# Ledger of designs, part 5: peptides against a protein of PDB entry 5TDY

Target 1, 88 residues: chain A of PDB entry 5TDY
Amino acid sequence: EKKIDGRRKAAVLLVALGPEKAAQVMKHLDEETVEQLVVEIANIGRVTPEEKKQVLEEFLSLAKAKEMISEGGIEYAKKVLEKAFGPE

## One batch from the design tools (peptide; aimed at target 1 L29)

Design b1_p11_2_s2 (made by RFdiffusion4, then SolubleMPNN; from b1_p11_2, 4 letters changed)
Fold by OpenDDE base, seed 3:
Structure b1_p11_2_s2 (fold): chain B 88 residues (1-88), chain A 11 residues (1-11)
Amino acid sequence: as target 1 above (88 residues)
Amino acid sequence: DELFEKVVEAM
């Protein structure tokens, strides 16, 4: 297992959402944070299947901890997100 | 880490 830089994890997630949805998410962030994210997105390059899996699992953990999704919805959310992280 | 958490919170 390779440790992923935190900034890279953020970029991977945003790219998976697509440009329109990613832009909507970034509207809720401060300008400095957005600038940092844009740099990471621009330099994302190839995202390996392992990186996608790691980012997805960490996302689910955080989403659960923040009560963004119910326990009963975690498995469903995982399937939806896995499809979003499909071939690109 | 912090940047990733900020993105998740913004979703």
Scores: peptide ipSAE 0.683, ipTM 0.945, DockQ to the pose 0.738
OpenDDE base, seeds 1, 2, 4, 5: peptide ipSAE 0.678, 0.680, 0.673, 0.674; ipTM 0.946, 0.946, 0.945, 0.947

Design b1_p11_2_s3 (made by RFdiffusion4, then SolubleMPNN; from b1_p11_2, 4 letters changed)
Fold by OpenDDE base, seed 3:
Structure b1_p11_2_s3 (fold): chain B 88 residues (1-88), chain A 11 residues (1-11)
Amino acid sequence: as target 1 above (88 residues)
Amino acid sequence: DEMFEKVVEAL
């Protein structure tokens, strides 16, 4: 597996949410972070299946660690995000 | 890593 830059992982996730929802999320971030993310989003290009898998798995790990989702909700969350990434 | 965590927490 290839290590993915943190900024790219964030961009991949935001793009999957769509422009409207991504914008709403970025309202909760500091200005410098937003500026960096906008650059990454603008240059995202092709997102490989492997990148999508890595982003999804790391998201689930973080969400679980921060108790954003319950044990029983992990599988459901995974399905939701997989659909959000769109067909491959 | 840190940036990704910030985005996740902002969801």
Scores: peptide ipSAE 0.728, ipTM 0.952, DockQ to the pose 0.700
OpenDDE base, seeds 1, 2, 4, 5: peptide ipSAE 0.727, 0.725, 0.722, 0.713; ipTM 0.952, 0.952, 0.951, 0.950

Design b1_p11_2_s4 (made by RFdiffusion4, then SolubleMPNN; from b1_p11_2, 3 letters changed)
Fold by OpenDDE base, seed 2:
Structure b1_p11_2_s4 (fold): chain B 88 residues (1-88), chain A 11 residues (1-11)
Amino acid sequence: as target 1 above (88 residues)
Amino acid sequence: DEMFEKVVDAM
């Protein structure tokens, strides 16, 4: 399993959330971070299945660790992100 | 990574 750069993972997640939701998230970040993320998003290119998997897994791990969502919320979040990364 | 954590924290 290849380690993915944090900036790359962040970009992948934001793209998966869609432009509207991604924008809302970025409103809560500092200016420098937003600028860095915008660059990463603009140059995201192709996202591999492995990247999608790693991003989802780490997202769920972090969300759970910070108690941002309940156990049921984790399952919901997983479904939402899987839908975002899944087949159209 | 820090940046990814920041993004998740902002959600």
Scores: peptide ipSAE 0.700, ipTM 0.953, DockQ to the pose 0.722
OpenDDE base, seeds 1, 3, 4, 5: peptide ipSAE 0.689, 0.690, 0.691, 0.692; ipTM 0.951, 0.952, 0.952, 0.951

Design b1_p11_3 (made by RFdiffusion4)
Pose (drawn by RFdiffusion4):
Structure b1_p11_3 (pose): chain A 88 residues (1-88), chain P 11 residues (1-11)
Amino acid sequence: as target 1 above (88 residues)
Amino acid sequence: EEFFLKVVDAI
């Protein structure tokens, strides 16, 4: 009945990635976050492929949003450099 | 959404 929250989505994603890849992700999290994600995974309960798909697709949308922010800055910086070196 | 975003950033 409870709504899926961020901690749940993180746990579903880490389970879906397999242990080795999830372990590499955990190295980039602080101790408090790691412990709380361990409890979430220990309480993984049932996860259907449908729930995994929902979590992966939300991940990809956020990853794309971060790529757009990064690409936008790169495009702006290169334009500035082109203007600085060019005939303008 | 904090934990999910931390994992997203970590990846």

Design b1_p11_3_s1 (made by RFdiffusion4, then SolubleMPNN; from b1_p11_3, 5 letters changed)
Fold by OpenDDE base, seed 3:
Structure b1_p11_3_s1 (fold): chain B 88 residues (1-88), chain A 11 residues (1-11)
Amino acid sequence: as target 1 above (88 residues)
Amino acid sequence: DEMFEKVVEAL
């Protein structure tokens, strides 16, 4: 597996949410972070299946660690995000 | 890593 830059992982996730929802999320971030993310989003290009898998798995790990989702909700969350990434 | 965590927490 290839290590993915943190900024790219964030961009991949935001793009999957769509422009409207991504914008709403970025309202909760500091200005410098937003500026960096906008650059990454603008240059995202092709997102490989492997990148999508890595982003999804790391998201689930973080969400679980921060108790954003319950044990029983992990599988459901995974399905939701997989659909959000769109067909491959 | 840190940036990704910030985005996740902002969801």
Scores: peptide ipSAE 0.728, ipTM 0.952, DockQ to the pose 0.701
OpenDDE base, seeds 1, 2, 4, 5: peptide ipSAE 0.727, 0.725, 0.722, 0.713; ipTM 0.952, 0.952, 0.951, 0.950

Design b1_p11_3_s2 (made by RFdiffusion4, then SolubleMPNN; from b1_p11_3, 4 letters changed)
Fold by OpenDDE base, seed 3:
Structure b1_p11_3_s2 (fold): chain B 88 residues (1-88), chain A 11 residues (1-11)
Amino acid sequence: as target 1 above (88 residues)
Amino acid sequence: DELFEKVVEAI
C-alpha cells in the first residue's frame, strides 16, 4: 500500500466524479480551496486503480464518521459510488 | 488531508 498525499486524494476523488459533477461539488467550496484543488487536478496525471480504491475507502470512512451514511448502508454506498465514477 | 475532508463535506 502506497501512502497518498492528502491534496492528491482530493484531486483523485473529484476527477473520478467527472468534470460536471466535480464542478457542482466545488460550488460549495471557498475560492481559495477551489484554486488549490484546480492545481492538483491539473497535475493529477495517471491515477492507478489502487489509488482509486484507497481514496474510495477513505471517503467511506470519513462519510461514516460524519454520519453522512448509516452503518448499515456502507456496503451499498460503496457499490453506488464505484458505479458513479466516470471514465478517466 | 484538509482538502480531502473539505471535498467530502461538499459532496
Scores: peptide ipSAE 0.705, ipTM 0.948, DockQ to the pose 0.696
OpenDDE base, seeds 1, 2, 4, 5: peptide ipSAE 0.700, 0.704, 0.699, 0.698; ipTM 0.948, 0.948, 0.947, 0.950

Design b1_p11_3_s3 (made by RFdiffusion4, then SolubleMPNN; from b1_p11_3, 4 letters changed)
Fold by OpenDDE base, seed 2:
Structure b1_p11_3_s3 (fold): chain B 88 residues (1-88), chain A 11 residues (1-11)
Amino acid sequence: as target 1 above (88 residues)
Amino acid sequence: DEMFQKVVDAM
């Protein structure tokens, strides 16, 4: 399993959320972080299946660790993100 | 990673 850069993972997640939701998330970040993320998003290119998998797994792990998502909410979050990364 | 955590925290 190849380690993915944190900035890359963040960009992948934000793109998966879609422009509207991504914008809402960025409103809660500091200016410097937003600028860095915008650059990463603009240059995201192709996201590999492995990257998608790793980003989703780490997201769920972090969200759960902060109790942002209940056990039942984990499955919901997983489905939402999988849909975002899944086939159109 | 710090940046990824920041994004998750913002959600």
Scores: peptide ipSAE 0.697, ipTM 0.951, DockQ to the pose 0.698
OpenDDE base, seeds 1, 3, 4, 5: peptide ipSAE 0.673, 0.684, 0.670, 0.649; ipTM 0.948, 0.949, 0.947, 0.946

Design b1_p11_3_s4 (made by RFdiffusion4, then SolubleMPNN; from b1_p11_3, 4 letters changed)
Fold by OpenDDE base, seed 2:
Structure b1_p11_3_s4 (fold): chain B 88 residues (1-88), chain A 11 residues (1-11)
Amino acid sequence: as target 1 above (88 residues)
Amino acid sequence: DEMFQKVVDAV
């Protein structure tokens, strides 16, 4: 696996979540971050299946870490991933 | 990375 730039990971995740969910997520980010993300998304180009998988797995890992602090994180993360992966 | 973590936290 290749190391993915953090900005690109963020863009890949948002695209994977779909436009509706991505929009809702960005509503809760600061203006500067949103502007940066929009640029990354606009220039995302092709996302390989490998990149998508890698990013979503890291997302799940970070969500698990967050659940150590707040309950319900893993369950929510699983639902997000189920929708993001699409039909299998 | 900071940006990725911010997005994760916002999901």
Scores: peptide ipSAE 0.690, ipTM 0.951, DockQ to the pose 0.771
OpenDDE base, seeds 1, 3, 4, 5: peptide ipSAE 0.684, 0.680, 0.681, 0.668; ipTM 0.951, 0.949, 0.950, 0.948

Design b1_p11_4 (made by RFdiffusion4)
Pose (drawn by RFdiffusion4):
Structure b1_p11_4 (pose): chain A 88 residues (1-88), chain P 11 residues (1-11)
Amino acid sequence: as target 1 above (88 residues)
Amino acid sequence: VAEVIKEWMEE
């Protein structure tokens, strides 16, 4: 009945990635976050492929949003450099 | 992935 929250999504994603990849992700999290995610995974319960798909697709949308922010800055910076070196 | 997880954890 309870709504899926961020902690749940993170746990579903880490389970889906397999232990080795999940371990590499955990190295980039602080101790408090790691412990809390451990309890989330220990309480993983049932996860259907449908729930995994929902979590992965939300991940991809956020990853794309971060790529757009990064690409936007790169495009702006290169335009500035082109103007600085060019005939303008 | 870690960045997204941190963002979800801030919720």

Design b1_p11_4_s1 (made by RFdiffusion4, then SolubleMPNN; from b1_p11_4, 4 letters changed)
Fold by OpenDDE base, seed 3:
Structure b1_p11_4_s1 (fold): chain B 88 residues (1-88), chain A 11 residues (1-11)
Amino acid sequence: as target 1 above (88 residues)
Amino acid sequence: VADIIKEWLSE
């Protein structure tokens, strides 16, 4: 397992969402942060399946910790994310 | 999602 830079994690997640949905998420961020993320996205290059899986797993873990999703729904949410944002 | 991104950017 390789440690992933936080900026890289964000870029991977945003790219997985697609440009339209990513834009909606970034409306909650300040302008300078958005500009930074756009640069990261532009230079994202190849995202390995392992890297993508690692980012999504950490996202789910943090979402659970913040009670954004119920414990009963975490496993289902994982399957949904893998289905929607997993390797194409 | 944005809140988690903010945390990642603070690392």
Scores: peptide ipSAE 0.685, ipTM 0.942, DockQ to the pose 0.825
OpenDDE base, seeds 1, 2, 4, 5: peptide ipSAE 0.682, 0.685, 0.682, 0.678; ipTM 0.942, 0.942, 0.942, 0.941; seeds 1, 4 fail the geometry check

Design b1_p11_4_s2 (made by RFdiffusion4, then SolubleMPNN; from b1_p11_4, 6 letters changed)
Fold by OpenDDE base, seed 3:
Structure b1_p11_4_s2 (fold): chain B 88 residues (1-88), chain A 11 residues (1-11)
Amino acid sequence: as target 1 above (88 residues)
Amino acid sequence: IADIILEWLKE
């Protein structure tokens, strides 16, 4: 388990969402923060399957803690992640 | 999602 800094976690998540959805998310942020994230995305380089899985799992945990998604949704998402990254 | 990102940026 490798520690990932917060800036990189954010960039990994946004890239995973795709450009359209990432743009929608960043509309909720101030311009200075958006500029910071764009720089991080531009310099993201290679994202390993391991760190992508790690970031997405942490995201799901935080989303659950904030009651952003249902318990059933979390469980299903975990299964999807396991199947998607299992053969990594 | 944006809220979680902001928390990550504060780390």
Scores: peptide ipSAE 0.693, ipTM 0.948, DockQ to the pose 0.770
OpenDDE base, seeds 1, 2, 4, 5: peptide ipSAE 0.690, 0.691, 0.692, 0.691; ipTM 0.948, 0.948, 0.948, 0.947; seed 1 fails the geometry check

Design b1_p11_4_s3 (made by RFdiffusion4, then SolubleMPNN; from b1_p11_4, 4 letters changed)
Fold by OpenDDE base, seed 1:
Structure b1_p11_4_s3 (fold): chain B 88 residues (1-88), chain A 11 residues (1-11)
Amino acid sequence: as target 1 above (88 residues)
Amino acid sequence: MAEIIKEWLAE
């Protein structure tokens, strides 16, 4: 597993969400941060399935720790991720 | 979700 810097993780997540959902999330960030993330997104280049899976799994782990989603939701999400971004 | 992003940006 390769280490991904925080800025990259954020950009990968936002791109994965799609522009509409990403926009909704970024409404909760300060203006300067949003601009920085937009630049990061613009330069994101290729996102490998492995990288995307890694980011989303970390997201789910953190979301669970913060009680943002239920355990059942995490299990379901992991199954979706495995099918979509598992080894090709 | 934004809170997690904030944490990542603080790394």
Scores: peptide ipSAE 0.636, ipTM 0.930, DockQ to the pose 0.840
OpenDDE base, seeds 2, 3, 4, 5: peptide ipSAE 0.633, 0.635, 0.630, 0.631; ipTM 0.930, 0.930, 0.930, 0.930

Design b1_p11_4_s4 (made by RFdiffusion4, then SolubleMPNN; from b1_p11_4, 4 letters changed)
Fold by OpenDDE base, seed 4:
Parts: sequence; structure tokens; C-alpha cells
Structure b1_p11_4_s4 (fold): chain B 88 residues (1-88), chain A 11 residues (1-11)
Amino acid sequence: as target 1 above (88 residues)
Amino acid sequence: IAEIIKEWLAE
């Protein structure tokens, strides 16, 4: 397993969400952080299937741990992210 | 989602 830095994980996730949802998420971040993330997104390059899987799994794990999603919603959330992720 | 991103950026 390859270690992914936090900035890249964030960029991978935001790209997976698409521009509209990504923008909504970034409304909760300060302006400088948003600009930094935009740079990371712009330079994301190729995202391997392993990276995609790794980021998604970590996101779901953290989201569940923070009770952002219910247990019953995990598989649905996974499908949503994977579907949005596919073209990227 | 934003809170998770914040944690990732803090790594």
C-alpha cells in the first residue's frame, strides 16, 4: 500500500464529488485553503484505481466514525462516490 | 466532508 499525503487525498475526494458539490464543500473552508486545494486539484494528474479505493475507504471510515453517515448509508455513499469518481 | 478534509490537511 502506498501512502497518500493529506493534500492529495483531499484533491482526489473533491474531484470525485464534481465541481458543484466540491464547491459546496469548500464553502466551509477558508479562502486560502480553497486556493491551495484548487492548485492540488489542477495538478492531480492520474489517479490510480488503488488511490481511488484507498481514499474512498478512508473517507467512509472517517465519516462513519464521526457519525456523518449511518451504517445503512455506507454502501449507498460508496456507490455515489464511485459513480461520481468513475469519469475522473 | 469539509471536516474530514480539514483533518487530512492537518496531517
Scores: peptide ipSAE 0.687, ipTM 0.942, DockQ to the pose 0.744
OpenDDE base, seeds 1, 2, 3, 5: peptide ipSAE 0.682, 0.683, 0.686, 0.683; ipTM 0.944, 0.943, 0.944, 0.943

Design b1_p11_5 (made by RFdiffusion4)
Pose (drawn by RFdiffusion4):
Structure b1_p11_5 (pose): chain A 88 residues (1-88), chain P 11 residues (1-11)
Amino acid sequence: as target 1 above (88 residues)
Amino acid sequence: NIVAEVIKEWL
């Protein structure tokens, strides 16, 4: 009945990635976050492929949003450099 | 790590 929250999504994603890849992700999290995600995974319960799909697709949308922010800054910076070196 | 950054955003 309870709504899926961020902690749940993170746990579903880490389970879906397999242990080795999940371990590489955990090295980039602080101790408090790691412990809390361990409890979430220990309480993984049931996860259907449908729930995994929902979590992966939300991940991809947020990853794309971060790529757009990064690409936008790269495009702006290169335009400034082009103007600085060019005939303008 | 992009996965870690998304996880931090969710939390």

Design b1_p11_5_s1 (made by RFdiffusion4, then SolubleMPNN; from b1_p11_5 with I2L)
Fold by OpenDDE base, seed 2:
Structure b1_p11_5_s1 (fold): chain B 88 residues (1-88), chain A 11 residues (1-11)
Amino acid sequence: as target 1 above (88 residues)
Amino acid sequence: NLVAEVIKEWL
Protein backbone atom coordinates (compact mmCIF):
# COMPACT_ATOMS: atom_id res chain seq x y z
CA GLU B 1 0.00 0.00 0.00
CA LYS B 2 1.40 3.32 -1.08
CA LYS B 3 1.51 6.13 1.45
CA ILE B 4 -0.50 9.14 0.34
CA ASP B 5 0.57 12.68 1.12
CA GLY B 6 -1.83 14.46 3.43
CA ARG B 7 -2.39 17.29 1.01
CA ARG B 8 -3.12 14.80 -1.72
CA LYS B 9 -5.64 12.96 0.42
CA ALA B 10 -7.45 16.21 1.06
CA ALA B 11 -7.44 17.11 -2.62
CA VAL B 12 -8.79 13.71 -3.63
CA LEU B 13 -11.60 14.00 -1.12
CA LEU B 14 -12.52 17.53 -2.13
CA VAL B 15 -12.58 16.68 -5.81
CA ALA B 16 -14.87 13.75 -5.09
CA LEU B 17 -17.30 16.05 -3.30
CA GLY B 18 -17.61 18.33 -6.29
CA PRO B 19 -16.89 22.05 -6.54
CA GLU B 20 -19.92 23.32 -4.64
CA LYS B 21 -19.62 21.06 -1.64
CA ALA B 22 -15.84 21.32 -1.65
CA ALA B 23 -16.18 25.09 -1.43
CA GLN B 24 -18.49 24.75 1.55
CA VAL B 25 -15.93 22.57 3.30
CA MET B 26 -13.07 24.93 2.59
CA LYS B 27 -14.93 27.79 4.24
CA HIS B 28 -14.01 26.07 7.49
CA LEU B 29 -10.29 26.17 6.70
CA ASP B 30 -7.90 29.09 7.01
CA GLU B 31 -7.16 31.11 3.91
CA GLU B 32 -3.60 29.87 3.47
CA THR B 33 -4.71 26.25 3.71
CA VAL B 34 -7.42 26.86 1.14
CA GLU B 35 -4.92 28.33 -1.28
CA GLN B 36 -2.65 25.34 -0.84
CA LEU B 37 -5.49 22.91 -1.40
CA VAL B 38 -6.65 24.72 -4.51
CA VAL B 39 -3.18 24.27 -5.95
CA GLU B 40 -3.23 20.59 -5.07
CA ILE B 41 -6.63 20.18 -6.69
CA ALA B 42 -5.46 21.96 -9.82
CA ASN B 43 -2.53 19.56 -10.07
CA ILE B 44 -4.29 16.42 -8.90
CA GLY B 45 -3.82 14.61 -12.18
CA ARG B 46 -4.76 10.97 -12.24
CA VAL B 47 -6.32 9.53 -9.09
CA THR B 48 -5.93 5.77 -8.91
CA PRO B 49 -8.61 3.41 -7.63
CA GLU B 50 -6.25 2.52 -4.82
CA GLU B 51 -5.96 6.15 -3.76
CA LYS B 52 -9.72 6.58 -3.76
CA LYS B 53 -10.10 3.49 -1.63
CA GLN B 54 -7.44 4.57 0.83
CA VAL B 55 -8.80 8.09 1.15
CA LEU B 56 -12.33 6.88 1.74
CA GLU B 57 -11.30 4.31 4.31
CA GLU B 58 -9.09 6.72 6.20
CA PHE B 59 -11.81 9.34 6.16
CA LEU B 60 -14.26 6.92 7.72
CA SER B 61 -11.69 5.85 10.27
CA LEU B 62 -11.03 9.41 11.37
CA ALA B 63 -14.71 10.27 11.32
CA LYS B 64 -15.38 7.38 13.67
CA ALA B 65 -12.51 8.35 15.91
CA LYS B 66 -13.79 11.90 16.22
CA GLU B 67 -17.28 10.61 17.00
CA MET B 68 -18.76 13.55 15.16
CA ILE B 69 -21.43 11.38 13.58
CA SER B 70 -23.72 8.66 14.81
CA GLU B 71 -23.46 5.03 13.80
CA GLY B 72 -26.05 5.56 11.15
CA GLY B 73 -24.32 8.71 10.05
CA ILE B 74 -21.14 6.81 9.37
CA GLU B 75 -22.93 4.45 7.04
CA TYR B 76 -24.65 7.36 5.38
CA ALA B 77 -21.36 9.18 4.89
CA LYS B 78 -19.85 6.06 3.39
CA LYS B 79 -22.64 5.77 0.87
CA VAL B 80 -22.47 9.43 -0.06
CA LEU B 81 -18.72 9.38 -0.59
CA GLU B 82 -18.80 6.15 -2.54
CA LYS B 83 -21.34 7.70 -4.85
CA ALA B 84 -19.23 10.83 -5.10
CA PHE B 85 -16.16 8.87 -6.14
CA GLY B 86 -18.26 6.97 -8.61
CA PRO B 87 -17.91 3.39 -9.73
CA GLU B 88 -14.99 2.39 -11.91
CA ASN A 1 -17.79 20.49 9.59
CA LEU A 2 -16.72 16.85 9.73
CA VAL A 3 -14.91 16.84 6.40
CA ALA A 4 -13.02 19.98 7.29
CA GLU A 5 -11.95 18.52 10.61
CA VAL A 6 -10.70 15.35 8.95
CA ILE A 7 -8.78 17.38 6.39
CA LYS A 8 -7.15 19.34 9.20
CA GLU A 9 -5.83 16.06 10.56
CA TRP A 10 -4.24 15.27 7.22
CA LEU A 11 -2.46 18.62 6.98
Scores: peptide ipSAE 0.720, ipTM 0.949, DockQ to the pose 0.795
OpenDDE base, seeds 1, 3, 4, 5: peptide ipSAE 0.707, 0.714, 0.688, 0.688; ipTM 0.947, 0.947, 0.946, 0.946

Design b1_p11_5_s2 (made by RFdiffusion4, then SolubleMPNN; from b1_p11_5 with N1D I2L)
Fold by OpenDDE base, seed 2:
Structure b1_p11_5_s2 (fold): chain B 88 residues (1-88), chain A 11 residues (1-11)
Amino acid sequence: as target 1 above (88 residues)
Amino acid sequence: DLVAEVIKEWL
C-alpha cells in the first residue's frame, strides 16, 4: 500500500465532494491552507482507485476516532462519500 | 465541520 501525502489526501477528498461542498469545507480552514489545497486540487491529475479507497477508509477511521458523528452517521457518511467518488 | 477537521489532521 502506497503512502499518500496528506495534502494529496485532502485534495482527493475535496474533489470528490464537488466544488460547492468543497468550498463550504474550506471556509473552515485558514487562508494559507486553502491556497495550498487549491494548488493541490489544480494539480491533482489522475487519482487511482487505490487512492480513493485509502482516502475514504482513512477519513472514516479519523471520523470515528474524533467521535464527531454517531454510529449511524458513520454509515451515512460512508455512503455519501462513496457516491461522491463514484463507482469504477 | 467534520471534513475540515479530518483535513486538518492530514496537514
Scores: peptide ipSAE 0.727, ipTM 0.951, DockQ to the pose 0.797
OpenDDE base, seeds 1, 3, 4, 5: peptide ipSAE 0.711, 0.720, 0.710, 0.694; ipTM 0.950, 0.950, 0.948, 0.948

Design b1_p11_5_s3 (made by RFdiffusion4, then SolubleMPNN; from b1_p11_5 with I2L V6I)
Fold by OpenDDE base, seed 1:
Structure b1_p11_5_s3 (fold): chain B 88 residues (1-88), chain A 11 residues (1-11)
Amino acid sequence: as target 1 above (88 residues)
Amino acid sequence: NLVAEIIKEWL
């Protein structure tokens, strides 16, 4: 598994969410961070399925750690993410 | 926002 830098992970996740949802997310970030992420997104280039999967899995892991999603729902969440963001 | 908070941790 290749290490992905934080900026890249964020960009991959935001792109996966789509522009509308990404915009909602970025409302919770400071202006400078948003600008940096927009640049990162603009230069995201090719996102491999493996990279995308890795980012989403880490997201779910962190979400679970924050207890913001149920433990029993983690597997379901994975399926939802695969359905929504898996296809390239 | 959950996603935003996680992104903050990545940065």
Scores: peptide ipSAE 0.689, ipTM 0.945, DockQ to the pose 0.858
OpenDDE base, seeds 2, 3, 4, 5: peptide ipSAE 0.686, 0.687, 0.686, 0.688; ipTM 0.945, 0.944, 0.945, 0.945

Design b1_p11_6 (made by RFdiffusion4)
Pose (drawn by RFdiffusion4):
Structure b1_p11_6 (pose): chain A 88 residues (1-88), chain P 11 residues (1-11)
Amino acid sequence: as target 1 above (88 residues)
Amino acid sequence: LVAEVIKHWLE
């Protein structure tokens, strides 16, 4: 009945990635986050492929949002450099 | 990148 929250989505994603990849992700999290995610995975319960798909698709949308922020800055910086070196 | 998204979900 409870709504899926961020902690749940992180756990579903880490389970879906397999242990080795999930371990590499955990190295980039603080101790408190790691411990809390361990409890969430220990309590993984049931996860259907449908729930995994929902979590992966939300991940990809956020990853794309971060790529757009990064690409936007790169495009702006290069335009500034082009103007600085060019005939303008 | 995955860690950053996880941190975002936990905000």

Design b1_p11_6_s1 (made by RFdiffusion4, then SolubleMPNN; from b1_p11_6, 4 letters changed; failed a check: a repeat of another design)
Amino acid sequence: MVAEIIKEWLS

Design b1_p11_6_s2 (made by RFdiffusion4, then SolubleMPNN; from b1_p11_6, 4 letters changed; failed a check: a repeat of another design)
Amino acid sequence: MVAEIIKEWLK

Design b1_p11_6_s3 (made by RFdiffusion4, then SolubleMPNN; from b1_p11_6, 4 letters changed)
Fold by OpenDDE base, seed 3:
Structure b1_p11_6_s3 (fold): chain B 88 residues (1-88), chain A 11 residues (1-11)
Amino acid sequence: as target 1 above (88 residues)
Amino acid sequence: MVAEIIKEWLA
C-alpha cells in the first residue's frame, strides 16, 4: 500500500463522484479550496484501480467514524464499489 | 458530509 497525498485523495474522490455530484460537494468548501481542488483534478492523470480502491475504502472508514452511514451500509457500499469501480 | 472528510484530508 502506497501513502497518498491528501490533495490527491480529495481529487480522486471528486472525480469518482462525477462532475455534477462533485460540484455539490464543493459548495461546502471555500472558494480558494475549490480552486485548488480543480487544479488537482485537472492534473489528476491516471488513477490506478488500487489507488481508487484505497481512497474509497478510507472514505468509508472515515464516514463510519462520523456515523454518516450504518455498519450494514458500509458493507453494502463496499460491495457496490467493488462491482462498479473494480479493475479498469 | 463528504466535504467534511475532504477538509480533513486537506488539513
Scores: peptide ipSAE 0.691, ipTM 0.946, DockQ to the pose 0.700
OpenDDE base, seeds 1, 2, 4, 5: peptide ipSAE 0.689, 0.689, 0.689, 0.688; ipTM 0.945, 0.945, 0.945, 0.945

Design b1_p11_7 (made by RFdiffusion4)
Pose (drawn by RFdiffusion4):
Structure b1_p11_7 (pose): chain A 88 residues (1-88), chain P 11 residues (1-11)
Amino acid sequence: as target 1 above (88 residues)
Amino acid sequence: LIAEVIKEWLE
């Protein structure tokens, strides 16, 4: 009945990635976050492929959002450099 | 990148 929250989504994603990839992700998290995610995974319960798909697609949308922010800055910076070196 | 998304979810 409870709504899926961020902690749940993170756990579903880490389970879906397999242990080795999940371990590489955990190295980039602080101790408090790691411990809390461990209890979330220990309590993984049932996860259907449908729930995994929902989590992965939300991940991809956020990853794309971060790529757009990064690409936007790169495009702006290059435009500035082009103007600085060019005939303008 | 994955870790950053996870941190965002936990905010």

Design b1_p11_7_s1 (made by RFdiffusion4, then SolubleMPNN; from b1_p11_7, 4 letters changed; failed a check: a repeat of another design)
Amino acid sequence: MVAEIIKEWLS

Design b1_p11_7_s2 (made by RFdiffusion4, then SolubleMPNN; from b1_p11_7, 4 letters changed)
Fold by OpenDDE base, seed 3:
Structure b1_p11_7_s2 (fold): chain B 88 residues (1-88), chain A 11 residues (1-11)
Amino acid sequence: as target 1 above (88 residues)
Amino acid sequence: MTAEIIKEWLS
């Protein structure tokens, strides 16, 4: 497992959300941060399945810690991610 | 929300 830079993690997540949802998320960020993230997204290059899975797993872990999703929800989401990206 | 996790990654 490779350590991923925080800016890279954010860019991977935002690209995974798609432009419309990413835009909605970035409305909660300051203008300077948005500009920085747009640059990261523009230069994201290749995102490996392993990298994407790692970012999404960490996101779910943090979401659970912040009680953003239920225990059942995170467990199901992890199973979906494993099926989609694990066996590659 | 998702933005809070992003802020955490960027801090």
Scores: peptide ipSAE 0.664, ipTM 0.940, DockQ to the pose 0.727
OpenDDE base, seeds 1, 2, 4, 5: peptide ipSAE 0.661, 0.663, 0.648, 0.639; ipTM 0.939, 0.939, 0.937, 0.934

Design b1_p11_7_s3 (made by RFdiffusion4, then SolubleMPNN; from b1_p11_7, 4 letters changed)
Fold by OpenDDE base, seed 3:
Structure b1_p11_7_s3 (fold): chain B 88 residues (1-88), chain A 11 residues (1-11)
Amino acid sequence: as target 1 above (88 residues)
Amino acid sequence: MVAEIIKEWLK
């Protein structure tokens, strides 16, 4: 398993969300961070299925730890996020 | 929110 740097993980997630949803997420970030992430997105290149899987799993793990999703909602959340990431 | 997780990744 290859380690993915934080900036790359963020870019992968934002691209998977699509431009509209990504924009809504970035409204909660400071302008400097947004500018940096836009550059990362612009240079993202190819995202492998392995990267998508790693980013998704880590996202769910952190979301659970932060109580953003309940145990009962984990499986449903996985399905929603998998669809959001598109074909893998 | 999703942004909070992104903030964690950027630390």
Scores: peptide ipSAE 0.693, ipTM 0.945, DockQ to the pose 0.771
OpenDDE base, seeds 1, 2, 4, 5: peptide ipSAE 0.685, 0.684, 0.687, 0.679; ipTM 0.943, 0.943, 0.944, 0.944

Design b1_p11_8 (made by RFdiffusion4)
Pose (drawn by RFdiffusion4):
Structure b1_p11_8 (pose): chain A 88 residues (1-88), chain P 11 residues (1-11)
Amino acid sequence: as target 1 above (88 residues)
Amino acid sequence: LVAEVIKEWLE
């Protein structure tokens, strides 16, 4: 009945990635976050492929959003450099 | 990137 929250989504994603990849992700999290995600995974309960799909698709949308922010800055910086070196 | 998304979800 409870709504899926961020902690749940993170746990579903880490389970879906397999232990080795999840372990590499955990190295980039602080101790408090790691411990809390451990209890979330220990309490993973049931996860259907449908729930995994929902979590992965939300991940991909956020990853794309971060790529867009990064690409936007790269495009702006290169335009500035082109102007600085070019005939303008 | 995955860690950054997880941090964002936990905010």

Design b1_p11_8_s1 (made by RFdiffusion4, then SolubleMPNN; from b1_p11_8, 4 letters changed)
Fold by OpenDDE base, seed 3:
Structure b1_p11_8_s1 (fold): chain B 88 residues (1-88), chain A 11 residues (1-11)
Amino acid sequence: as target 1 above (88 residues)
Amino acid sequence: MVAEIIKELLK
């Protein structure tokens, strides 16, 4: 597995949300961070299946650690998030 | 919040 840059992972996640929802998330970030992420999003190009997998796994891990999702809901959340990335 | 996860990714 190739290690993915954190800014790349964040950009992949934000693109998966779509422009409107991504914008709502970014309202909680500082202006400099927003500008950096916008550049990464603009240059995202093709997102590989490997990148999608790594972003999904790390998202679920972090969401669980922050108690955003319960253990009983993890499998369901995984299916929802996989579909959110769209077909290859 | 998803924003908190984004912040973690950027560390």
Scores: peptide ipSAE 0.601, ipTM 0.924, DockQ to the pose 0.764
OpenDDE base, seeds 1, 2, 4, 5: peptide ipSAE 0.596, 0.596, 0.591, 0.584; ipTM 0.923, 0.922, 0.923, 0.920

